# Ledger of designs, part 59: peptides against a protein of PDB entry 4N3Y

Target 1, 83 residues: chain A of PDB entry 4N3Y
Amino acid sequence: ETRDQVKKLQLMLRQANDQLEKTMKDKQELEDFIKQSSEDSSHQISALVLRAQASEILLEELQQGLSQAKRDVQEQMAVLMQS

## One batch from the design tools (peptide; made by RFdiffusion4, then SolubleMPNN)

Design b2_p16_6_s1
Fold by OpenDDE base, seed 3:
Structure b2_p16_6_s1 (fold): chain B 83 residues (1-83), chain C 83 residues (1-83), chain A 16 residues (1-16)
Amino acid sequence: as target 1 above (83 residues)
Amino acid sequence: as target 1 above (83 residues)
Amino acid sequence: DLLERLQALEQRLAEL
């Protein structure tokens, strides 16, 4: 009976060790994935922010151009109505 | 000639306005994408961190279990060799 | 604001 108990405990110990090794591997993979995902997301967000900033600059240029064009049109309209 | 200049400026103004509207739309889409991507990434990272923490707890439990099992096996082996 | 003002200007030009 004691011999059988020892063999049973040895089997349980091996099974637990296998699960431990598997869990250690899974944990490491998750940590690696978190790190990689964070870096990828950070790079993507940074690129998109720069693109948005470029669009903002273009919008400001267009607004300035439209303001000038409006003034030019108004001036020409005044000349047209006077002549 | 003045009338032709006014018409030309009017066309240029319309074209500039169309480009402005398009750029405004593009900017908004980029901002929305950045926001959504950031939220998605944050949620994913948080879920993965929680999963990693759960794995850490399981590892600690397994280590404790293995240590106890080892002690139990050693005790039973001693009994077996004495009898 | 700007777009509305520009549209109003375009309408005025079309009436001439």
Scores: peptide ipSAE 0.052, ipTM 0.413, DockQ to the pose 0.012
Fold by OpenDDE base, seed 2:
Structure b2_p16_6_s1 (fold): chain B 83 residues (1-83), chain C 83 residues (1-83), chain A 16 residues (1-16)
Amino acid sequence: as target 1 above (83 residues)
Amino acid sequence: as target 1 above (83 residues)
Amino acid sequence: DLLERLQALEQRLAEL
């Protein structure tokens, strides 16, 4: 009868509502996870980039130092030959 | 004497070169790590985005279903009252 | 009641 039909529909609505709430929560958790994960990755990459840049500076300094050292050795050898 | 100075400078040059090679290797490894890490993160984020989109579709379906259920319940209750 | 809760959820969902 109609009364039973109404009660059945009300139950179905409650069940659907529960599922909706659960799904909304899950979606929010997923979005929060994506946000957090991307932020963490971004920070990590930024730190690594800075480290790479520091290494680049060191390489340039070493390259310059080696070039100078080479010149200094050559000059000293020339002096030695003349003595 | 000058000879000893030259030998010392040559040693310093060799040591500096060894350090340069080591630093170059370390820099390359760091760059490779950054590349790999970013690719892995990108893939992970993409997968999560797809999951979020699937959840969004489900939420839309649930919303539509709940709206319909609400209307159906209201209609059935109206029939019940008239009987 | 149930209908009020449903309406609240529908409203929240629409804001997403």
Scores: peptide ipSAE 0.052, ipTM 0.428, DockQ to the pose 0.023
Fold by OpenDDE base, seed 5:
Structure b2_p16_6_s1 (fold): chain B 83 residues (1-83), chain C 83 residues (1-83), chain A 16 residues (1-16)
Amino acid sequence: as target 1 above (83 residues)
Amino acid sequence: as target 1 above (83 residues)
Amino acid sequence: DLLERLQALEQRLAEL
């Protein structure tokens, strides 16, 4: 019967719309999660990169200082040996 | 007419299902993106942490070397002053 | 001065 068909289709339509609404909500939550997670990760990575760079600079400076100190010590030792 | 109502509802149902299918696909893509992004970020962060730790060790070693060099230079200067 | 330079480097290292 056509009337029964109408009622069946109405029910199916409601169910489909309910599922759609739920899925859209889930999608939105995922989008929000992605945004927040990406921002957090980006900040953390940037901070770590900056720290690494600072360490690298300091390492280079310390290496230079150590090399210079070594040379200066050698020079002083040479002076002591000659006197 | 009931027949016209049936046809209208059938069309609406098809449209709703099409939207649902699209939204479900989008959701899946977001889930996949989240998974991949999280893995990539985790790996990158871990690598940066390891690098930072390695740098810290080297810095400590260089600090020890510089401190020793400083002491040695001071000792040599003292010797020179006394002679 | 070498000592001053070394001291400065050590100080910067300590600030890390």
Scores: peptide ipSAE 0.055, ipTM 0.454, DockQ to the pose 0.060
Fold by OpenDDE base, seed 1:
Structure b2_p16_6_s1 (fold): chain B 83 residues (1-83), chain C 83 residues (1-83), chain A 16 residues (1-16)
Amino acid sequence: as target 1 above (83 residues)
Amino acid sequence: as target 1 above (83 residues)
Amino acid sequence: DLLERLQALEQRLAEL
């Protein structure tokens, strides 16, 4: 009977629409998550890069200090041998 | 006294070397962390992109289904009015 | 290289 068929299809449409709306929401949430995750990772990596750069500077300073210390020791050794 | 000065410098060198080695290790660990973090983030984002694509496909299928259902309902309504 | 040179120096100093 046509009337009954129409009612059946109305239900099917409502069910499908509900699923569509749910899926649209879920998709949007996922897209938002991807964006946020990417931004967070970018910020974290940037901070880590800065820390690495700071460590690099410290290493260079230490190397310079060690070079000077080495020179000083060598000089003192020479003095000792000559005295 | 030169001998005492040499001993003092020996200590300074050892201390500086210890700090240098420590800092070198820390730097390497940080570099490794940055690399690993970047790779992990990349993998995660890739997985999320795949999920988003799957959701997109589902949405398209639902839209097609809804369009068909709408057409079917309209057809049945027309039949009902003509009967 | 620096570490190696430093270690060599330390070794030499220890022998004094």
Scores: peptide ipSAE 0.057, ipTM 0.414, DockQ to the pose 0.013

Design b2_p16_6_s2
Fold by OpenDDE base, seed 5:
Structure b2_p16_6_s2 (fold): chain B 83 residues (1-83), chain C 83 residues (1-83), chain A 16 residues (1-16)
Amino acid sequence: as target 1 above (83 residues)
Amino acid sequence: as target 1 above (83 residues)
Amino acid sequence: DLLARLEASERRLAEL
């Protein structure tokens, strides 16, 4: 009776340990996935931010150029009208 | 002694189950974190892509405007020189 | 499941 209970508990303990090992492995895989995914996302976001920043600078330059060009055209038209 | 062995195995089994529960909880938390992080990253990237796309359109418009303005200035100067 | 089985085992042992 007690001996049978020992054998039963030994079996249950082996099963518990097997499940524990499996779960620990799964956890590790998820941690690795999180790490890799986080790094990839961070790099992608950083690249997009830099690209957006470069575009903003270019936009500002083009806006200045356009404004200057408009002024130059207006000045030339004024000269033409006065001549 | 078989009875002592039973008690020992019961203790070990309890410990194994405690560790299993903890590990399963940790795994679940990681899964939840992955899900949330993935959603957040996806939304952020999408927003940046849309913003970059809008900037690209504006850049193209400004470039066209600048080119047109330059042409207009050149034409007015040509008229002025011929007059 | 395992916990339930363990608890059952503990109860059985206590009854001996």
Scores: peptide ipSAE 0.162, ipTM 0.478, DockQ to the pose 0.005
Fold by OpenDDE base, seed 2:
Structure b2_p16_6_s2 (fold): chain B 83 residues (1-83), chain C 83 residues (1-83), chain A 16 residues (1-16)
Amino acid sequence: as target 1 above (83 residues)
Amino acid sequence: as target 1 above (83 residues)
Amino acid sequence: DLLARLEASERRLAEL
């Protein structure tokens, strides 16, 4: 009966609409998740970069300090040997 | 004593190097993680997009089918009223 | 880049 076919197709149409809507929602949620996750990670990486840079600066300062300390020891030794 | 200062600075320098190396490693691991995570999510999103497109096609087909079914019912009704 | 700089620093330290 054509009437029954119409009703069946109406149901299928509603189901298809529901599936489409759900799928589009899921996709959007994933895109939002990626965006948020990427932003969070980006901030963390930036913080670590800053820490690495700070460590590098410290390394350079300590090297200079060590070199100076070495020179100071050598100078003191020279003075002592002259006396 | 200057000698003790030298030794202390050497230790601090080594510690600074270790921290720098660790921080750089951690940063790289995070970058790799983001890259991998993004790729995985991208594939999932692509799959969902395809599913949404399939649902959209189905929706269009069902709409056409529904319209045709409606017309068929109307034609049958017209024939019955003429008899 | 930063890693290379670190390695260079380690070499310089060894020269002290």
Scores: peptide ipSAE 0.082, ipTM 0.428, DockQ to the pose 0.094
Fold by OpenDDE base, seed 4:
Structure b2_p16_6_s2 (fold): chain B 83 residues (1-83), chain C 83 residues (1-83), chain A 16 residues (1-16)
Amino acid sequence: as target 1 above (83 residues)
Amino acid sequence: as target 1 above (83 residues)
Amino acid sequence: DLLARLEASERRLAEL
């Protein structure tokens, strides 16, 4: 009967729509996850870069200190040799 | 005495150099971590993008199926009303 | 190389 066929098709359409909505939700969740992951990574990398830069500054200070210490040693050695 | 001062300065210089080398190592480890983190994130994001694209294809198929089902229902309803 | 330079200074001191 045609009427029964229509009812069956209506049910199938509802089921298909439910599947579509579920898939749309799943896709949106994936997109949101990608976005969040990217933002988290960006923030983490930025923080690590800042830490690395702080270490770089410290290294420069240490290098300068070593240079000065070397000069001081050289001066003291010169005095020692003359004494 | 001056000689003792020189020896002390040499020790201090050695200690400073040790600290410098340690800091250089730490900085390098941070840089390596940043690089690895970025690569890992890139790979993960790429994989997720591919999954999202697969979902997109499925959504398109479902949408087409729904459109066809809708047309079929409309046709059957027209027949029913004429019968 | 600062370490090498320091070691050189140590050798010089040992010669005094």
Scores: peptide ipSAE 0.094, ipTM 0.471, DockQ to the pose 0.011; fails the geometry check
Fold by OpenDDE base, seed 3:
Structure b2_p16_6_s2 (fold): chain B 83 residues (1-83), chain C 83 residues (1-83), chain A 16 residues (1-16)
Amino acid sequence: as target 1 above (83 residues)
Amino acid sequence: as target 1 above (83 residues)
Amino acid sequence: DLLARLEASERRLAEL
């Protein structure tokens, strides 16, 4: 019966529209998540890189200090051995 | 007293070495974290991009289906009105 | 190496 067929098709159309809207929303949420995740990661990585660079500077200073301290100790030991 | 000075310098040298080793470890951990974080983010983003692309294909198919369904409903309604 | 040298130095000082 044609009337029943029309009603069936209308129902299927509504269901398809609901699925379409849901899928559109899901897609947009994924795109937003990708964008946000990428930005957050970039910021975090940049901060960590700066921290690592600060550590590098500190290490260089410490190495220089250790070298000087070693020389000072050796010099003092030489004086000690002469006394 | 020279002996006491030597002992003091040795202590300072050990402390400096401890700090150096700690800082070297911290730096390496940060570099490892940056690398791992970047790789994880890249993998996650790639997976999400593929998912979004799949959703795009589905949306196109749904739109095509909806257009066809709409035409079918209109045709059936025309038949109904003639009966 | 540095620590080994320091330890050697400490031993020598203790023997004095």
Scores: peptide ipSAE 0.085, ipTM 0.469, DockQ to the pose 0.010; fails the geometry check

Design b2_p16_6_s3
Fold by OpenDDE base, seed 5:
Structure b2_p16_6_s3 (fold): chain B 83 residues (1-83), chain C 83 residues (1-83), chain A 16 residues (1-16)
Amino acid sequence: as target 1 above (83 residues)
Amino acid sequence: as target 1 above (83 residues)
Amino acid sequence: DLEARLQALEQRLAAL
């Protein structure tokens, strides 16, 4: 009976170790995935932020240009009215 | 001797199970982290994309306005020269 | 660390 108990425990221990190894592998794969995903997301977000900044600068420039153009038109109209 | 062997195996099995439980917990925490991180990143990226789209639309509108304003100025100058 | 511990357990099991 004790001998049978030993054999049973040995089997259970091997099974537990096998499961542990599998779980550790799965964990490692998840860690690798997290790392890669985080890096990819960071790069994408950074690129979008830079593009948004560039657009913002261009918007300001265009707004300034439009305002100046409107002023120029108004000035020319005033000249026409004065002549 | 067999009795001692049984006790040793029982201890080893308990230790293996404890390690397995800990590893499974760690794996679960990683899965939860991945899920949350993925959702957060997706939301942030979506928001940035929408903002970029809005900026793009505004840029096009401003460019059109600037072009029109420039044409209007040129037309007024032509009128001035013809008068 | 965990891998080392697992390996140690396997070695001890094999020695029984």
Scores: peptide ipSAE 0.118, ipTM 0.468, DockQ to the pose 0.007
Fold by OpenDDE base, seed 4:
Structure b2_p16_6_s3 (fold): chain B 83 residues (1-83), chain C 83 residues (1-83), chain A 16 residues (1-16)
Amino acid sequence: as target 1 above (83 residues)
Amino acid sequence: as target 1 above (83 residues)
Amino acid sequence: DLEARLQALEQRLAAL
């Protein structure tokens, strides 16, 4: 009967709409998660880069210090050898 | 005494070298960590993007289905009203 | 490269 068919289609429509709403929610949650994860990673990487840069500066300072210390030792040895 | 000064400088040089080596190691570990973290995040984000895309396809299918179902219901109602 | 230069310095120091 046509009346029964209409009622069946209406039920199917409601069920489909419920599923649509659920899927829309799930999609949005995934997108939000991706956004948050990306931001968190970006922040962490940036912090680590800053630390690495600080280490680089320290390395340069140590390198310069070592070079000077070596020269100083050599100079002192030369003085000692002359005495 | 010059001899004692030389020995002191040599000790300082060794200590500085130890610190240099440590700092180099620490820097490398940070760089490796950044690289690994970035790769892991990239993989995770890619997987989530794929899931979101699958959800998008499902949403489009549901939307089309709902539109068709609505039209079908309207058509059946029109037939019913004519009988 | 700074790291390469530092390693060279370390090697020179070890050779002293």
Scores: peptide ipSAE 0.052, ipTM 0.446, DockQ to the pose 0.019
Fold by OpenDDE base, seed 3:
Structure b2_p16_6_s3 (fold): chain B 83 residues (1-83), chain C 83 residues (1-83), chain A 16 residues (1-16)
Amino acid sequence: as target 1 above (83 residues)
Amino acid sequence: as target 1 above (83 residues)
Amino acid sequence: DLEARLQALEQRLAAL
């Protein structure tokens, strides 16, 4: 029955179109997600790199301070031993 | 009192050392986090890119299929109109 | 290293 065949093909065509539209949407969402995720990660990493650099500066300062404090303690101990 | 001064300096030195160790640990944790986050993001993005490419192929196939189906329906309708 | 040095100083101080 040709009429029935046409109706069947019409239904198949509608179903295929629905799938196409869905797939197009899904693809676009994935592209948007990739873009956003990449940007967010980049910003986060940059911020943390700066934080790590700040910590490095602090470490250097603390090391210098500790070295000086050690020398001061040694000198005071020497004075104490001479008393 | 020199003895008291020495004890005070010792305490300060210990406190500074504690802070130094903590800061060193924090810095290392941040570096590790950055590395891991970057790797994870890279892998995720790559996977999603491949998925998007697969969807693109599917879209092309569906478009071709829809075009063919449309032609088939048109031909069947022509036959029906001639009957 | 730093901890070891601090401990050495503490031991020396305790000996006074």
Scores: peptide ipSAE 0.041, ipTM 0.438, DockQ to the pose 0.011
Fold by OpenDDE base, seed 2:
Structure b2_p16_6_s3 (fold): chain B 83 residues (1-83), chain C 83 residues (1-83), chain A 16 residues (1-16)
Amino acid sequence: as target 1 above (83 residues)
Amino acid sequence: as target 1 above (83 residues)
Amino acid sequence: DLEARLQALEQRLAAL
């Protein structure tokens, strides 16, 4: 009977529509999650990069200071040995 | 005393190196995490996109079927009213 | 919009 067929198709259409809506929503939520997660992590990485750069600068300064201190000690030893 | 200064700078240099190494490691771990997380999510999104596309095709088919069923019902009603 | 069009079809069919 055509009436029953129509009702069946209506039900199938509603079910398919619900599935489509749900799937599209889930996809959008995942895209939003990735976007937000990536932004948060990117900011954290940027902060860590800045800290690494600061540490590198400090290392260079300390290395220079250490080299100078070593030279100063050697110079003082030379003076002491002359007396 | 210069000797004490040298020893102090050596300690500071070691500490700075340790911090630099740790910071660089942490940065790399975050980059790796983001890469992996993004890949996993991308695959999931792709699967959902395919499901959404399948639902859309089904909806189009059902819509066509429903329209045809509606026309069939209307035609049958017209025949019935003639008798 | 496919979803909107489908809803319209359902409503028209229900009115028959």
Scores: peptide ipSAE 0.053, ipTM 0.414, DockQ to the pose 0.015

Design b2_p16_8_s1 (from b2_p16_8, 6 letters changed)
Fold by OpenDDE base, seed 4:
Structure b2_p16_8_s1 (fold): chain B 83 residues (1-83), chain C 83 residues (1-83), chain A 16 residues (1-16)
Amino acid sequence: as target 1 above (83 residues)
Amino acid sequence: as target 1 above (83 residues)
Amino acid sequence: SELEARLEEARRLLAE
């Protein structure tokens, strides 16, 4: 019967719409997750880069200190040798 | 005494060198971590993008299905109305 | 997005 067919199709339409809405929500959640993940990763990497830069500065300072210490030892040794 | 000063400076030099080596290791670990984190994030985001694209395809299919269903209902209703 | 706009249109059509 045509009436029954219409009712069936109306139900199918509602079911399809529900599925559509669910999928739209899922897609939006994925997009939001991607955005958030990307931003979080970017911030984390930036922080780590800053830490690495701090370490680099420290390394340079230590290198300079070692060079100076070596010079100081050499100077003191020279004094000792001729004392 | 100069001799004692030399010994002290030698010790300081060794200690500074140890600290330098430690800091170099730490820096390298940070760089490796940044690299690994970036690669992992990139792969994860790519996977999520693919999933989002799959959802988009599904949404398009559902849209088409809904449009067709609506047309079918309208057609059946027209038949019913004039029966 | 364009897809979101299309989906909203579909929803509108279903509500009619």
Scores: peptide ipSAE 0.054, ipTM 0.485, DockQ to the pose 0.043
Fold by OpenDDE base, seed 2:
Structure b2_p16_8_s1 (fold): chain B 83 residues (1-83), chain C 83 residues (1-83), chain A 16 residues (1-16)
Amino acid sequence: as target 1 above (83 residues)
Amino acid sequence: as target 1 above (83 residues)
Amino acid sequence: SELEARLEEARRLLAE
């Protein structure tokens, strides 16, 4: 009976439409999630990069200071041995 | 006393080095995390896109079927009214 | 998008 067939097809169409809507929504949510997650991580990484760079600068300064301090100790000892 | 100063600077240098290493490690882990997370999500989105496309095809088929079914019903009713 | 347009068309058809 065609009438019953029409009703069945209408139901199937509605169901397919619902599935399509749901799928599109899920896809969009995932894209939004990735975008947000990437932005958050990017900021975090940037902060860590700056921290690493600061540490690197400190390392260079400390290395130089240590070298100078060693030289100063050696010079002082030389003077003492000659006195 | 310079000797004490040298020892202090050596300690500071070691501490700075440890901090640098830790920061670099953390940065790398975050980059790896983002990469992995993006790949996982990308695959998931691809699957959802395919699902959406399948639903879209179904919608088109159902739409056409529904239209045809409606026409068939109308034609049947016309015949009945003329009998 | 084209997908959204087709979805809207389907909804319209159901409303008729």
Scores: peptide ipSAE 0.060, ipTM 0.443, DockQ to the pose 0.016
Fold by OpenDDE base, seed 3:
Structure b2_p16_8_s1 (fold): chain B 83 residues (1-83), chain C 83 residues (1-83), chain A 16 residues (1-16)
Amino acid sequence: as target 1 above (83 residues)
Amino acid sequence: as target 1 above (83 residues)
Amino acid sequence: SELEARLEEARRLLAE
């Protein structure tokens, strides 16, 4: 029956519209997630880079300290041997 | 006493070396983490972009389907009214 | 690497 066919098509149209709206929402959420994830990763990486750079500075300071400490120990040992 | 001073300096030198080794390890771990995090984020973002593009295609298909369905419903309704 | 060289130098200093 034509009337039944019309009702069926109307239902299909409503279902298609529901799917369209859902898909539009999902797409927007994914785009927002991509943006947020990129920003979060950028911030985290920047913070970690700064931390690594701070560690590099510390390493250089420690290296200098080790060299100086060795020299000081050797100097004191020389004094000790002369005593 | 000079001997005690030498022993103290030797201990300090060992402690400084331990800290140096620890800091070098920490720095390397941070650099590795940064690299891994960047790669993971890149992969995730790429996957999500592809998903969003697939959704875009689906939206276009659904939009076309909705337009066609509307036309079909109107045509059937016209036939119904003529019956 | 540069860091490995620094570590080796530190070890050398302790060994002397």
Scores: peptide ipSAE 0.057, ipTM 0.489, DockQ to the pose 0.015; fails the geometry check
Fold by OpenDDE base, seed 5:
Structure b2_p16_8_s1 (fold): chain B 83 residues (1-83), chain C 83 residues (1-83), chain A 16 residues (1-16)
Amino acid sequence: as target 1 above (83 residues)
Amino acid sequence: as target 1 above (83 residues)
Amino acid sequence: SELEARLEEARRLLAE
């Protein structure tokens, strides 16, 4: 009977539509999650990069200081040896 | 005493270097994590998109079927009324 | 990278 078939199709249509909406929602939630996660990670990485840069500056300063100190010692020894 | 100062600077230099290496490692780990997470999410989203598309196709087919079924019923009723 | 190069230089200096 055609009427019963129509009713069945209507039900199937609603079910399909609900499935579609659910899938779209899930996709959107994942996209939002990725966006948020990426932003959080980006901020964390940026902070770590800055920390690394600070350490690099310190390292360079210490290297210079060390080199100078070594030169000073060598100079002192040279003076002593020549005296 | 210069020698003692040199030793101190050497220690500080090592500490700074270790800090720098640690920071660089942490950054790399985060980048790797983001990459992996993004890839995983991308795959999941792609799967969901495909599912949504399948549902959309089904929805369209069902809509067409429903419309046709309704027309069939109307035609039958029209025939009956004209008889 | 530049940072890696600097680290290597630092290590070299410490070894001297």
Scores: peptide ipSAE 0.061, ipTM 0.435, DockQ to the pose 0.042

